# Ledger of designs, part 162: peptides against a protein of PDB entry 7AE7

Target 1, 321 residues: chain A of PDB entry 7AE7
Amino acid sequence: KVYKDLREFLEVLEQEGQLIRVKEEVNPEPDIAAAGRAAANLGKNQPAVFFEKIKGYKYSVVTNVHGSWQNHALMLGLDKNTSTKDQFYELNRRWDKFPVPPNVVKREAAPCKENVIDKDINLFEILPLYRINEQDGGFYISKASVVTADPEYPDDFNKLNVGTYRIQVKDRDRVGIQALAMHDIAVQLEKAEAENKPLPIAITIGNNPLVTFMASTPVGYNQNEYEFVGALQDGVPMDIVKSDLYDHLYVPAGSEVVLEGHIIPRVRTVEGPFGEFPGSYSGARLQCEVKIDRITHRTNPIFENLYLGIPWTEIDYLMAL

## One batch from the design tools (peptide; made by RFdiffusion4, then SolubleMPNN)

Design b2_p20_7_s1 (from b2_p20_7, 11 letters changed)
Fold by OpenDDE base, seed 1:
Structure b2_p20_7_s1 (fold): chain B 321 residues (1-321), chain A 20 residues (1-20)
Amino acid sequence: as target 1 above (321 residues)
Amino acid sequence: SYKEVEELNKKRVAEAEAAF
């Protein structure tokens, strides 16, 4: 089984009893985090939690999409009861299929292009933002697949980077991004900042689950995460589409929301604190700032965000290679 | 409303910036 988007995966999770649908209106805080924790306490079979209605917001949230071994098996298109050992064996077998180049689809064929916002950008209209942890300094986008390229080699598809980074919402059209020196995005940003140029960026939210998985998986600087997604799809290419603002950036065709913009060169602003793990906070730091210049989104976009709970976080499953 | 949440976030961000 291959998934084109998050929605196809959520449908399978629901069919397999790995999705709880909350139909009642919830408060963004504390109900989203509380319901996630409650779902985690149900044992090893942690379902995704889909919130249909969030007070004060237009759209839905889903959490804990990758938050169990059952969900991980289903992501690979395996039986949900496939052992962890067999999942890893299959993952490794498929990894050897790299590279599997993606299909570039036309703009008209990409669900992420259904709606466009190019003026009066307000992230709060599109994303049902909430604090993941009670002591967070703000709202975080924690499961975004962030697309950047090498500004010296924009046409080198092997240098296209799709990574997961901590993103704090700073304003209606600005986000802080944590680009650590060990990240490929930091190498690309350094090149842009050397010339005092913006770094083009596309922050993609609510993806094919293998895109989210690969964006959280370290690969070589000259390896494209989309080509690994195709490998993990057992040789079936994923669908990508050209970004609206940049000819050299490609986003998943099925993304729920795409935030297109640029990292502002040589600007650092306060970001944090954020509770990355239960009981641990990363303090406030000076981080990069992204200006959002354009949004594209699916009709009724689903905000996929990270579940952070005890004992196992969703990150633990995403990093468990 | 999301507008009230936006204003709350703006306040929190400003408080974090001031405390840094």
Scores: peptide ipSAE 0.470, ipTM 0.924, DockQ to the pose 0.784
Fold by OpenDDE base, seed 5:
Structure b2_p20_7_s1 (fold): chain B 321 residues (1-321), chain A 20 residues (1-20)
Amino acid sequence: as target 1 above (321 residues)
Amino acid sequence: SYKEVEELNKKRVAEAEAAF
């Protein structure tokens, strides 16, 4: 089975008994994190947790979407009881199908384009933000697929990077992003900053689960993550759409929310601390700053965010294969 | 409301910046 978006995957998770729906209004803190921990205690078959109502917010949150081997099997369109060994075998078999080029769909065919905000940008209006850990310096977007291109080769689709980065919400229209030197985004940013130019960026939230998986999977600088998504879909292309602000950036057509903006050149601001793993906090550091210039989103967007709780965390499943 | 959460975040960010 292939999924067009997060919603189709959540439907399958629910049908397979791998999603808990919380219908009662919850407090963003501590209830979301607490419910995630409670779900993790249900054993090896950790479900996703979908919060329909969050106090003070308009929209829903889903966590722990990749938070089990069952969910990982379902992501691959396999039986939920497929062994880790067989999942690994199938993943490797499909990996050899690279490249599978994506379909570029028209703007009118892309669900992520249903709504546009280009004035009075306020992330808090669109995303039900909460602290994942009590000691976090702020609110994090921890499961975004971040799209950037090479400023020297903007039309080279093979250099289009889709990665997962730590993103702290700094203001209604600003986020801090952790672009480490080992990340492809850092290479692209260095080129932009050498010329004192902004780096175009699209921060995509709530994607096809294989997009999120590939954004968390290291690939070569000249390899496009979307072409691996098509490979992992057993040769079925994924659907992408051109960003609104940039001709050279393409986003998943089915994204729940797309934050379009730019990394401000040669600016560094305090980001953190963040509890990346239980009992470990990465300290505050000077990190890059992104200005959000435009938002596109699906009607009633779902905020997909990472579950960070007791091991195994969702990140462990995203990085295990 | 989310507006109150925004103000809380602004305060927290400012505190982190001042503590750095």
Scores: peptide ipSAE 0.508, ipTM 0.934, DockQ to the pose 0.786
Fold by OpenDDE base, seed 4:
Structure b2_p20_7_s1 (fold): chain B 321 residues (1-321), chain A 20 residues (1-20)
Amino acid sequence: as target 1 above (321 residues)
Amino acid sequence: SYKEVEELNKKRVAEAEAAF
């Protein structure tokens, strides 16, 4: 099975008994985090948790999408009971198919383009934001696939980076992004900032689960994560679409939400604290700031966010491979 | 409403900035 988007994957998770649907209205805090912890207590076969109704918000949240080996097997289109060993074997076998170039679809064929917001941008209207941890300094978007390019080589598709970074919501149209020196985005930002130019960015939320997986998987600076997604789809290309603001940025065609904007050059603002692991907080730091200039989204967008709980976090499954 | 959450977040962010 190959998935075009998050929705097709969530349907399979639900069919396979790997998704809990919470139909009653919940409070964003503490109920989302509490339900995530309750799901973690179901043992090793942790389901995704889908919250249909969140008080004060219009849209839904899903968490713990990658939070088990069963979910990971299903992501690969395998039987949910496929052993970890066989999952690794299949992952490695498919990895050797790299590169599998993506299909560039027309704007009209991309579900992420169903709705556009280009004025009066308010992230709180589109994303049902909540604190992942009780002591977090704010709301985080922790499972976004962030698209950037090399500003010196913007047309080099091999240098197009799709990565996962810690993103704090600062206000209605600004986010802080943790671009560490070890990340490809930091190399690209350094080049932009040397010329005092903005770095174009697309923050994509709610993707094909293999996009999210590859965005969390380190690859070479001259390797495109979308070409690995096609490899992990056993040679089936994924669908991408050109961003609205930038000719050189491509986003997953099926993204639930796309935040298009720019990293403000040579600006640093306080970001954090954030509980990266239960009981482990990274302190506040001066981090980069992104201005959101345009949003595209699917109708009734699903906010996919990371679950951070004991004993196994969703990050542990994303990094264990 | 989400507007109240926005205002709460603004306050929290400002508090974190002041504590830094």
Scores: peptide ipSAE 0.505, ipTM 0.933, DockQ to the pose 0.797
Fold by OpenDDE base, seed 2:
Structure b2_p20_7_s1 (fold): chain B 321 residues (1-321), chain A 20 residues (1-20)
Amino acid sequence: as target 1 above (321 residues)
Amino acid sequence: SYKEVEELNKKRVAEAEAAF
């Protein structure tokens, strides 16, 4: 089984008993985190949790999408009871199929382009934001696949980077991004900042689960994560579409929300604190700032966000592979 | 409303900036 988008995966998770649907209206805080913790207490078979209604917001939240070995098996299109060993075997077998180039679809064929916001941008209107941890300095987008390119080689598709970074919402149209020196985005940003130029960015939310997986998986600077997604789909290409603002940035065609903008050159603002793990906070630091210039989104977009809780976090599963 | 949450976020961001 191959998934075109998050929605197809969530349907399978629900069919397989690996998704809890919360139909009652919840408060963003503390109910989302509390329900996630309650789901985590179900033991090894931790389901995704889908919140249909969040007080004060228009749209839904899903969390813990990758939060179990069963969900990882299903992501690979395997039986949910496939052992971790057999999942690793299959991952390794498929990895050798790299590269599998993506299909570039037309704008009109991309679900992420169904709606456009190009004025009066307000992230709080489109994303049901909440604090993941009680002591977080703000709201985080913790499971986005962030697309950037090499500003020296913008047309080199192999240098297109799709990564996962900590993103704090700073204002209605501003986010802080943690671009650590060890990340490919930092190399690209350094090149842009050397010339005092903005770095084009697309922050994509609610993707095909293999896109999210690959965005969290380190690859070579000259390797495109989308070509690994195709490999992990056992040779089936994924669908990508050109960004609206940038000819050289491509986003997953099925993304729930795409935040297009730029990293402001040589600007650093306070970001954090954030609880990266239960009981472990990273202090506030000066981080990069992104201006959001355009949003595209699916109708009734689903905000996929990371589950951070006890006893297991979703990170434990994403990092274990 | 999401607008009230936006205002709350603005306050929290300012508090973090002041505490840094």
Scores: peptide ipSAE 0.511, ipTM 0.933, DockQ to the pose 0.801

Design b2_p20_7_s2 (from b2_p20_7, 8 letters changed)
Fold by OpenDDE base, seed 3:
Structure b2_p20_7_s2 (fold): chain B 321 residues (1-321), chain A 20 residues (1-20)
Amino acid sequence: as target 1 above (321 residues)
Amino acid sequence: SYKEVEERNKELNEAAEKAF
């Protein structure tokens, strides 16, 4: 099984008994985190948790999408009871199919383009934001696939980077991003900042689960994560679409939400603290700031966010492979 | 409402900035 988008994966998770649907209206805090913890306590088969109604918001939230080995098996289109060993074997077998180039689809064929916001941008209207942890210094977008390119080689598709970074909401149209020196985005940002230029960025939310997986998996600077997604789909190309603002940035065609904008050159603002692990906080630091200039989104977009509860966080599963 | 959440986010950011 190959998934075009998050929705197709959520359907399979639900069919396989790996998704809990909460139909009653919940409070963003503490109910989302509490339900995630409760789901994690159900044992080894940690389901995704889908919240249909969030008080004060228009749209839905899903958490813990990658939160179990069963979900990883299903992500690979395997039986949910496939052993970790066999999952690893299959992952490696498919990895050797790299590169599998993506299909570039037309704008009209991309679900992420169904709706456009280009003025009066307000992230709080589009994303049901909440504190993931009680001591977080704000609201985080913790499971985005962030697309950037090399400013010196913008047309080199092999240098297009899709990565996962900690993103704090700073304002209606601004987010802080943790771009560590070891990340490919930091190399690209350094080049832009040397010229005092903005770095174009697309922050994509609610993707094909293999996009999210690859965005969390380190690859070479000259390797494109989308070409690995195609490999992990056993040779089936994924669909990407050109961003609206930038000819050189491509986003997953099926993304629930795409935040297009730029990293403001040579600006650093306080970001954090954030509880990356239960009982462990990364402190506040001066981090980059992104201006959001355009949003595209699917009708009734689903906000996918990380679950960070005990015993294993969703990020632990994303990093364990 | 989401407006109340927006204000809460502002308060949290301001508190973090002061604590830094």
Scores: peptide ipSAE 0.545, ipTM 0.944, DockQ to the pose 0.931
Fold by OpenDDE base, seed 1:
Structure b2_p20_7_s2 (fold): chain B 321 residues (1-321), chain A 20 residues (1-20)
Amino acid sequence: as target 1 above (321 residues)
Amino acid sequence: SYKEVEERNKELNEAAEKAF
């Protein structure tokens, strides 16, 4: 099975008993985190948790999408009871299919383009934002696939980077992003900042689960994560679409939300603290600031966000493969 | 209106900035 979007994967998770629906209205805090912890306590077969109604917000939240070996097996289109060993074997087998170039679809064929916001941008209207951990310095977007390119080689598709970074919401149309020196985005930003230019960025939320997986998986600077997604789909290309603002940035066609904007050159603002693991907080640092200039989104967008709870968090599974 | 969530986010950010 290959998944074109998050919704198709969530449907399979639900069919396989790997998704819990919370139909009652919840408070963003503490109920989202509490329900995630409760799901983690159900044992090794941790389900995704889908919150249909969040107090004060219009749209839904899903967490813990990658939060079990069963969910990872299903992500690979395998039986949910596939052993970890066999999952690794299959992952490695498919990895050798790299590169599998994506299909570029037309704008009208891309679900992420169903709605556009190009003025009076307010992230709180689109994303049911909450504090993931009680001591977090703000609201976080923790499971986005962030698209950037090399500003010196914008047309080199092999240098297109899709990565996962900590993103703190700073204002209605501004986010802080943690770009560590070891990440490809930091290399690209350094080049832009050398010329005092903005770095074009697309922050994509609620993707095909293999996009999210590959965005969390380090690859070479001259390797495109979308071409690995196609490999991990056993040779089936994924669908991408050109961003609205930038000819050189491509986003997953099925993204629930796409935040298009730019990293402001030579500006640093406080980002953090953030609880990456239970009892472990990364301190506040001066990090990059992104201005959001345009939003595209699916109708009734689902906010996919990371679950951080007791040991064997979703991040442990995303980094374990 | 998202005023309450925006204000809460502002307060959290200001507290973090002050602690830094």
Scores: peptide ipSAE 0.539, ipTM 0.942, DockQ to the pose 0.761
Fold by OpenDDE base, seed 5:
Structure b2_p20_7_s2 (fold): chain B 321 residues (1-321), chain A 20 residues (1-20)
Amino acid sequence: as target 1 above (321 residues)
Amino acid sequence: SYKEVEERNKELNEAAEKAF
């Protein structure tokens, strides 16, 4: 089975008993984290947790989407009881199908383009933001697939990078991004900053689960994550669409929210602290700043965010294969 | 409202900047 978007995957998780739906209004803090911990305590078969109503916000949150081996099997379109060994063998078998080029769909066929915000940008109107950990220095977008390109080779599709980075919300239209020197985004940013130019960026939220998986999986600088998604879909291409602001950036057609903008050249601002692991805070550092220039989103967008609580965390499952 | 949460986020960011 192949999933076009997060919604198709959530439907399957619910059918398979791997999604808990919370219908009552919750407080963003502490109820989201508390419910995630409670779900984690149900044992090894940790479900996703879908919050239909968040106090003070219009839209829903889903957490722990990748938070179990059952969810991981379902992501691969396998039986939920498929062993970790068999999942690994199937992953490797499909990996050999690389590259599987994506389908570029028309703008009118892309669900992520249903709504556009091009003025008076306010992230708090679109995303039900909260602190993941009690001592976080702000609100984080922790499960975004971030799209950037090589500014020297913008038309080289093999250098298009889709990665997962720590993103702190700084203001209505600004986010801090942790671009470490070992990340492909840092190579691309260095090239842009050498010329004192902005780096184009698209921050995509709520994707096909294999996009999120591949964005969290290190690949070569000249390897496109979307072509691996097609391989992991057993040779079925994924659907991508051209960004609205940039000719050379492509985003998943089914994204719940797309934040289009630019990394401001040679600007560094305080980002953090953030609790990456239970009881471990990475300190505050000077990090890059992104200005958001345009938002596109699906009607009633779902904010997919990372569950960080009792081990095994969702990060552990995303990095375990 | 989300406006109150926005204000709280500003306060948190300012506190983090001062603590750095």
Scores: peptide ipSAE 0.535, ipTM 0.940, DockQ to the pose 0.875
Fold by OpenDDE base, seed 2:
Structure b2_p20_7_s2 (fold): chain B 321 residues (1-321), chain A 20 residues (1-20)
Amino acid sequence: as target 1 above (321 residues)
Amino acid sequence: SYKEVEERNKELNEAAEKAF
C-alpha cells in the first residue's frame, strides 16, 4: 500500500489498532506528553496518539506516528507484524529503485493549498504548539520536513533538500532553525549568506510518512529525497507541488501545513534549551532565524509532532533503519 | 487565548535568552 498523505496513513494506523484517539479535551501541557508516555507504556505495539481537542487551540495534534516497528511496517505498506529483518530487507530492496521521480501536480490538485494565509501570520492560530519537554525554552516543531534548494543551482532538482531540523517558535511569524554544519541546509545557507541573501525555505508539517522518514535519513547532496520516497513506495512516484512563493521549491502535495518563508541572512538568535533525549538537554545556542511569509494548509490541519518520551522516543524508530 | 500562548512563548524565550 502507498499513502498519499498523513491522513491515509493515520486511517490505516487506526484500522490496524496502532492509533489511539483521545477525544476528550486535553491541556497541551502536560497532557500531550503524559498521554504519549502512557501509550508508550502499552508495550511493544506503541500506537500513534491522536488528540482531537486541545484546550486553547482549534486543530488536532498527532504524535508517535513512527513510534513502533508496527507503524514502520505499515509505513512501508507491509503487514504490521512484519519482522524488523524483513522490513530492513524490503527497505534495501526498494532503495535500489532510486531514483523514482515525483509527480508534479497542479496547485488545484494539492491538498496543502486548500487554505492560504499571506497576512497577519500567526503560527499559534494554525499549530497547537506546546512544550515537548517541561524545561524546553519554548515551543518546538520537531517533525517538519524542511525544503531548501541550492541558491547557486536553484533549478537543479537533484540539489533540492528535504531535511528534518529542530525548529523553535520565536513569535507568531518567526522560527529558529538549527542548521548543523553536517546538514545540506547548512551548505545552502552558507552560499546564501555569502551573498547576504535570504535562503528560501518551506517548512512542511504532517506529511506522507515516507517523506518524514526520508527527511530524517541522510542522503547525498545531489540526491533528492522525493526520489527516494518513490523508491520506498516500490516505484510509485510521490506527488509534489510547487511552493507559492518560490518556483524552485516543491513541497509534498498532501502536507497538512506548509510554512513558506526565508532564513534571514547573517542573523543568529537564541534558540533552546531543548530536551533532545529523555534526561538530556541541549543548551541554548545562537541559531538561524526564519521569517514566515506565507502559510498554506489543509482544512482542519493536523499538527504532527515528535513524541519524546520514556522509555522510547519516536527518533529511535526513525533512526533505527 | 492565542495571546496568552504568545505571551508565554515570549516569556520562555526571554528566560532562555537571559540564561544564555
Scores: peptide ipSAE 0.509, ipTM 0.936, DockQ to the pose 0.746

